# Peptides against a protein of PDB entry 6DSZ, part 40

Target 1, 361 residues: chain A of PDB entry 6DSZ
Amino acid sequence: NYVVTAQKPTAVNGCVTGHFTSAEDLNLLIAKNTRLEIYVVTAEGLRPVKEVGMYGKIAVMELFRPKGESKDLLFILTAKYNACILEYKQSGESIDIITRAHGNVQDRIGRPSETGIIGIIDPECRMIGLRLYDGLFKVIPLDRDNKELKAFNIRLEELHVIDVKFLYGCQAPTICFVYQDPQGRHVKTYEVSLREKEFNKGPWKQENVEAEASMVIAVPEPFGGAIIIGQESITYHNGDKYLAIAPPIIKQSTIVCHNRVDPNGSRYLLGDMEGRLFMLLLEKEEQMDGTVTLKDLRVELLGETSIAECLTYLDNGVVFVGSRLGDSQLVKLNVDSNEQGSYVVAMETFTNLGPIVDMCV

## One batch from the design tools (peptide; made by RFdiffusion4, then SolubleMPNN)

Design b1_p10_5_s4 (from b1_p10_5 with P1R E6Q)
Fold by OpenDDE base, seed 2:
Structure b1_p10_5_s4 (fold): chain B 361 residues (1-361), chain A 10 residues (1-10)
Amino acid sequence: as target 1 above (361 residues)
Amino acid sequence: RPSAIQVPPP
């Protein structure tokens, strides 16, 4: 009887950063199939704190801080539609991951979306939104006292949602999404009424975006609005201002992931299918009335990494490159380029041993 | 913590 020691998963399928262990600690959380790894980011690198087995493949992993919480909470959704909100508690050397709330959000009726599970959290922590099924948007209201995650569905007329985010700076929770219809791809917004359990008209829409528009980035204040990333173009829209760029360099490979660098939304990391790492820059213009508007968008090639499934800016230009197809990396962004014109230096590499083949013994 | 990497604009 060869006890094949079940190899730990090495392929990364999600990563997030925040203050999960404490208000002061900067954490990196890494999803590797059914496993959650929790690190503290230190001057010496990543310090492992805890590993947690989940009751399924992690499909969504998001940190959020409800009003009055001292540290971030973690929302997880599994591929089998098990949802939980987790809290880190430490008492001396004892480390506990506490389930504050849980629920199963599977519907008996609905077509699972071909583009997979999307999970998003309202920036003001009013709700969680889930695109699980075509023609449905699931809402989980965030209530502090509720240990049971209850959800309801809102009918979505747009059957082919590609990506969706909550916008910042909205009085009501507002989603922005790219969808496809027979006429092409479009961007639309909806306000989400928790009370009436319906969509209201959102602040803006943009019909006939790029045919390959694939990602929405919600931009925080002072800019607000959203960035739409395609194969050929990057566009910004906030209802009042529209700006588009078509840098030739992004046509070479599809951008597949992004991460916000600056809290104010001035910079984003972008990763493509060739492992190229870009910086997207939002240039500000200060108006005479003190309002901040977008002046320009720029894309800069930083260098090459492993093909990112997810990117996380940590601190001091250290970036975690979570890879599913290759080795994950900790990389340093430098001010000055090397002799090859790269601003990226690999600091650490984490070997990916490939997909866990479930050998049924 | 100051976000120390000012990636300088090119």
Scores: peptide ipSAE 0.028, ipTM 0.656, DockQ to the pose 0.612
Fold by OpenDDE base, seed 5:
Structure b1_p10_5_s4 (fold): chain B 361 residues (1-361), chain A 10 residues (1-10)
Amino acid sequence: as target 1 above (361 residues)
Amino acid sequence: RPSAIQVPPP
């Protein structure tokens, strides 16, 4: 009787940082296929708190804090379209993960998007948005008293959405997305009406962006707007201001993930397909009227890590590099470079044993 | 010095 101890998945497919266990604790949450690992970030490193088995592969994992919650809630969507909102509760030594709400958001009609599942949360926690199927945007209204996640679809004219985010500082929930049509790739915005269950015209659009524009980053106030990352260029747009850079260093490998470092959106980590780690910097200019505008964009190479599937800045220059293809890492960002010119030092490495081949015997 | 790596103060 070979008890094949089912090896736990080690490949990371998502990570997020926030305050899930308490208002005070900084947590790292790691998605490894069907497994959710919860850590507390400490001065000594990552302290494991809880491991949770999910009823499916985690496709979306996002922390959010609705108005009047003391700590973050966790939204999870599985690859089989099971959605839930989870809350951490501790009573003495007893730790429970409570499902606040759940639902299945699968449609009977629709082409599953080839670019996979995208899930986003409005910064004001008014709704969750899902791109599951081509030509549809699914909305889950966030209501405190609703244990059942109900969703509706809004039709998108844009059939091939590459990436989508909610913008910050919008009176109504507003999405910004990159899409492809026969003329190329474009950026568009829509306001989402919960009342009418339709899109309204958004504040801005940018036609004919870079052909390989692949990611949208929503920028917090005071800058607002979005960053669009391509193969060759990084652009910023907020409706009033446009900036573009084309640093030669990013052409060498495709940027595949990002994470905001500063709450004000002044810095972002970028990871590419070669495991290079960059910092994107938003340089501010203070106007005579006290308004803050974006002056410039800069990209700085920090060093090399495992190929990131996801990145999350923790604290004190510590970054978690979640890798699917290689070993995940906890890395330190240093002010001074090492002898090789790298600002990145590996603190801890988490061995990736590769895909568990379910040999059905 | 890349101006980007401000280690948050401890």
Scores: peptide ipSAE 0.026, ipTM 0.636, DockQ to the pose 0.141
Fold by OpenDDE base, seed 3:
Structure b1_p10_5_s4 (fold): chain B 361 residues (1-361), chain A 10 residues (1-10)
Amino acid sequence: as target 1 above (361 residues)
Amino acid sequence: RPSAIQVPPP
């Protein structure tokens, strides 16, 4: 009896950081195809807590904290459109992952988007937004008592959405997205009415952005607005202020992932297709009225890592580099550079054995 | 906590 120990998936396709096990614990959650790994971040490193098999390949994984919850909940969407909201419960040594809500959000009609599945959560936890099909935006209202995830579609005139996020500090849930038409790429905003199940005009738009604009970052208060990342440029817009930079260093390779370092949106990690790790900096100016405005944008090269599929800042300058193409890493950011001019030191490496077909039916 | 990692000095 060859117990073929089914080789566990090692390629990372998503990672998130938050407070999932408790209000006080810092967690790292890693998606590896159908598997979810849960760690507690400690001074000694990553402590494994639980591994969970999912009912399909994880396509979206997001932590969120509804009003009145003491810890974060986990939203997961699979590649077969199974959605769930998960809660961590511990009773002594017994650890349970509880499904609070679930549903299938697949449509019988619609063209699956070529840019894949996008899932986003409103920062005020009013709704989940899903871009699954061209010309549709799916909304899941968040209700505390509903065990069944109900969704509805809003028609989107823009057929080729590249990326979409919910904005911060909006009275109504507001999306910001990059889309492509025959004239080029553009940025637009819409308010989402839960009551009327329609889009209203958003606060701003920007036509004719960079041709390779690929990512939207929603910026928290006090700045608000969004960052748009392209091949050659990084731009900021909040409806009142526009700022663009074109640092030559980002032109060498395409930026493919990002992660917010500071809760106030002052710093972001950026990873490119060569495994270069950057810091994007938002310089603040404090006005005489106490308002904070963006003064400048700056990009700094930190060093080199494995090619990131996803990045997440943990604490104390430790970053998890989730890689699909190479080994995943824990890296330390340092104040001082090494002899090679790098601010990045590998702490731990997680061997990637390649694409494992998880046969867990 | 703000990361004690000062961005590389200008």
Scores: peptide ipSAE 0.034, ipTM 0.657, DockQ to the pose 0.676
Fold by OpenDDE base, seed 1:
Structure b1_p10_5_s4 (fold): chain B 361 residues (1-361), chain A 10 residues (1-10)
Amino acid sequence: as target 1 above (361 residues)
Amino acid sequence: RPSAIQVPPP
């Protein structure tokens, strides 16, 4: 009997960085189809800690830290709409991944959205938001004592949401989203009332953004607001300030992923469909009253990597490039360019063996 | 309800 050891998936479809194993550990979590890999980031590289099999393909994977938790919890949503909140527990050498809460969030009625599943968490951990179906925004209230994830839907008038995020620094949970109508693409905000289970008017909107606007980045304080990424342009809006750039270099290939480098939202990594890695920089202006405003946006080409499905900044200029189409990489960002003008050096490469054909025998 | 995690059998 050749036990064909089922080849483990190697294509990466999600990655996240945070403090999952402890408050002090920096972790890299990697989603590979139905598998979750957990690493500790060390000065020597990635140390594997645990690998976990999930009951389905991971569609959403997000770390969050509710008030009174010492470390991050993990939210996972599968492609079959199974949701869970996971906690890491270690007791001596015994490592357990504990399900704190779970539920199925599938609706019997609804058109699955063409842009796929979107899952987002409020920065203040008040709720999880899910865009699963056109014209619906699903809310999962976060309650520490609730072992069963209960959700409700709020109707969206905007049927074709492209991307959505929760904003930072909002008194109520506030979403910012790009949507498409017959007139083009637009940005809108809504406050989410957990009490009334409805949307209230958000702080701002921007009509007629770039036709190919595809991504929303929520910017932390002190800037606040959002970045909107298109094919030709990058725009910032916070209700009071608008700024747009159209660097010709981003027009050459579509930006497909992003990750925040600095906790204060001063820098973001951007990856495109050609494997080019960019830095988006938010230049600060300090006002006489001590307020910080956005002075300018700029984009810098860092170098080339594997085509990123996901990016995550680790520490000390090290970036994990999660690739679905090619080999995943650990890369180092350098201050000085090499002889080829690249600021990117590959540290480690993880071979992608392509799609695993699960032969169910 | 079963955990969303497949714990490998012991």
Scores: peptide ipSAE 0.005, ipTM 0.406, DockQ to the pose 0.014

Design b1_p10_6_s1 (from b1_p10_6, 4 letters changed)
Fold by OpenDDE base, seed 2:
Structure b1_p10_6_s1 (fold): chain B 361 residues (1-361), chain A 10 residues (1-10)
Amino acid sequence: as target 1 above (361 residues)
Amino acid sequence: LEKALSELES
């Protein structure tokens, strides 16, 4: 009996950065199917700390810091709808990943959404939102004392949600989403009432966005609002200001992932299906009253990488490119372009051995 | 762009 040592998955399907191991450490967390890899980001590169096996394919992986926590907690949802909140604990050389809370969030009734699982966390850590099924928005209230994750559903009138995020700077948890109806694609907002377990009218909407609008980026304060990314256009809306750009360069390939560079949302990385890496720039204008408004949006081509499934800005111009289709990379953004006009230099490449076909023998 | 990239190394 040749025990074929099951090869570890190498295809990356998610990545996040934050302070998971400690308040001081910068971590990179990488999801590879059922495996979670935890790294500390150092001047020398990625230092492996722990690898964790999960009870299913990781579908959602998000770091969040509830009020009064010294470090980030990790929310994971599997493709089989097992949810958990994980905490890193280290005592000397002993490393433990502690389950703070867990639950199964599967519904007996509902059509699984064709666009897959979406999981989002309110920036103020009031709730987790899940789009698992058409016409439903699942809410997990975040309560420190709950070891069991309890969820409830709110009916969503919009049956075909493309993407959804929580907005920043809202008194109540507020979602912003792109949806499709027979008239096209639209953007809408809803406030989420935990008390009444219902949606209230959100602060704004934008009807008839680009037909291929596919991604929502929630923008932090001071700008607030959201960026909507399409095939041909990138738009910003915050209820008071609307701005759209249509840079020809983005028409060449579909943007498929994004990551925020700055805590204030001034810069984002964008990756497309050709492995092109872009910088999205939000130019600010300071008003006489001290308010900051968006002056302009710009997109700049940085260079080429592996086709990103996920992007994570680390520090000092270093970016992790998580790839499902190709090799993952650690890349450096340089101030000066090379002879080819690229600002991207590969620092490290992580071989992708392809999809693990679990041959159940 | 150069300004934006220069701010990353700081």
Scores: peptide ipSAE 0.383, ipTM 0.918, DockQ to the pose 0.922
Fold by OpenDDE base, seed 3:
Structure b1_p10_6_s1 (fold): chain B 361 residues (1-361), chain A 10 residues (1-10)
Amino acid sequence: as target 1 above (361 residues)
Amino acid sequence: LEKALSELES
């Protein structure tokens, strides 16, 4: 019996940072196809804690902290529409990953969206939103006592959603999304009513954004609103303020991923298809009334990494670069540039052995 | 940029 030790997947398709093992521990969670790897971030590097096999390819992986939880919970959605909420429990040396809730959210009717699965969580943990099919927005209400994830659909008039996020600081859960119609790409907002199971008019819209607008970033308070990333431009809108920049440096390659560095949304990491790493900076202006508004947007080139599928800031200027096409990396952001003008230094490289060809024997 | 990067180590 040749135990063909099936080679573990090495290509990264998702990563998140948070407090999953405890309130105090900083964790890095890495999705590699059907495998979830859990690390504790230490001054010495990444300490492996647990590896979990999932019953499908991980399509969505998000940490969230409901009111009254001491640590983050993990939402996972697979490519086969199996949803679960996971909790980490440790008792002495015994480590268990507990399924708090699960469900299948597949619809029998609907066209799967060409841009794939999008899963988002309301910042106030009122609901999970899923864009799985064209013309539908699926809602999973978050209830502590519900072991079965129940979902309902709301009809979306906009058939071609490019990206969607929940906004911060909204009385009701509010989505912001980029969509395409025959006239171009646009940004719109909707409030989501859990009670009525319908959309209400959102606080703002922006028609005729850049033709290649591809990503929405929800900005935390005090700024609020959203950043829209295109091929040639980066724009901000919060209903009251609009700001756009078109830095020439981003025209060289398409930005494909982002990650928030600061809890207040002052800095973001951006990765492009050439493996360039950027910092997006939000400059604040404090008004006389104590309100904080966005004064300016700036993009700075940090350096070059592997082509990122996902980025996550850890701590102390350390960034995990999750790569599907190349080797994943831990990189350090330095205050001073090297001789080549780069602020990025590779600390550790994780060899990508390529796609696991699932040979169904 | 230097200021932004220096704040990451604090």
Scores: peptide ipSAE 0.373, ipTM 0.915, DockQ to the pose 0.918
Fold by OpenDDE base, seed 1:
Structure b1_p10_6_s1 (fold): chain B 361 residues (1-361), chain A 10 residues (1-10)
Amino acid sequence: as target 1 above (361 residues)
Amino acid sequence: LEKALSELES
């Protein structure tokens, strides 16, 4: 009996940081195909807590904390459109992952979007938004008592959405998205009415952004608004203020992932297709009335890592680099550069053995 | 950048 020990997947396709196991614990959650790995971040490194098998490839993984919850909940969507909300529960030494809600959100009608599945959560936890199909935005209202995830679709006039996020600090849930039409790429906002199940006009739009604009970052208060990342430019817009930079260094390779470092959105990590790690810096200006406005944007090269599929800042300058194409890494950001001008030091490397062809014979 | 990186250590 050759027990073919089914080799565990090693390629990372998603990662998130938050407080999933408790209000006090800092966790790293890693998606590896159908597997979820849960770690506690400690001063000594990553402590494994639990591994969970999912009923399909994880396509979306997001932490969120509804009002009145002591710790974060986990939203997962699989590539087969199975959605669930998970809670971590520990009773003594017994660890359970509880499904609070689940549902299948597949539509019988619709063209799957070429840019893949996008899942986003409103910062105020009013809804989950899903871009699964062209010309549709799916909404899952978040209700604490709802064990069955029910969704509805809102029709989008914009058929080719590139990326979408919920904005911060909005009275109603508001999405910001990059879309493409025959005239180019544009940014638009919509308010989402749960009551009427429709879009209302959003606070702002920006027509004719960079042709290769590919990512939207929602910026928290006090800045608000969004950052749009392209091949050649990084732009900020919040309805009142517009700022753009075109640092030559980002033209060398496409930015493919990002992660917010600070809760106030002052710093972001950016990773490109060559494994370069950047810091995006938002410089603030404090007004006489105590309001904070964006003064400038800067991009600084930190160093080189494995090619990131996902990035997540942990704590104390430690970053997890989740890689699909190479080895995942824990890296430390140092204040001083090394002899090569790098601020990045690899602390730990996790070997990627490549795609495991699970030949179920 | 140095200032920004120094602020990461808590």
Scores: peptide ipSAE 0.380, ipTM 0.918, DockQ to the pose 0.896
Fold by OpenDDE base, seed 4:
Structure b1_p10_6_s1 (fold): chain B 361 residues (1-361), chain A 10 residues (1-10)
Amino acid sequence: as target 1 above (361 residues)
Amino acid sequence: LEKALSELES
């Protein structure tokens, strides 16, 4: 009996950083198809803690910390619409991943969106939002004691949502999304009413954004608002302030992923289809009244990596580059550039053996 | 950029 140890998937389709194993540990969580790998980030590198098999391809993986939790919980949604909230529990040497809540969020009606599954969590942990089907926004209320993930749908008038995020600093959960209609692409906001199970008018909208606007980044306080990434432009809007830049360097290749470096949203990593790594910088202006406003946006080329499917800043200038198409990397950002003008140094490379075509023969 | 990168090393 050749137990063909099915080669473990190596292509990375998601990564997230947070405090999952403890309040003190910095973790890197990596999604590789049906597998979740959990690492502790150490000064020596990545220490493997546990691998978890999921009942399907991981489509969404997000860490969140509800009020009263000492460490982050993990939300996972599979491509087959199985949702769970996971908790890491260690008792001595015994490590368990506990399912705190689960549910299937598949609808019997609706067209699956062509842009795939989007899952987002409200920064205040009031709800999870899911864009699974065109014209629907699914809401999972986050209740502390609910072992069963119950969801409801809110109808979206906007049938073609490109990307969506929850905004920070909103009294009510508020989504910001890019959508396409016959007139082009636009940005809109909605407040989500849990009580009424409906959308209310959001604080702002921006019609006629760049035709290829593809990503929304929710910006934390004090800036608030959102960044919209396009093919040629990067824009910021918070309801009161609008800024746009069109750095020529981003026209060379499409930006496909991003990750926040600073908790306050002052810096982001951007990855493009050529494996270029950028830093997006938000320059602050402090007003006389103590308010902080966005003064400027800048994009700087850091260097080249594998083509990122996902990026996550760890600590001390170390970045994990999760790649689906190439080898994943652990890279160091240096203060000084090398002779080629690169600030990126590869520390470790993780071989990608390509898609394991499980030919179930 | 140099300043931004220098602030990453805590």
Scores: peptide ipSAE 0.381, ipTM 0.917, DockQ to the pose 0.901

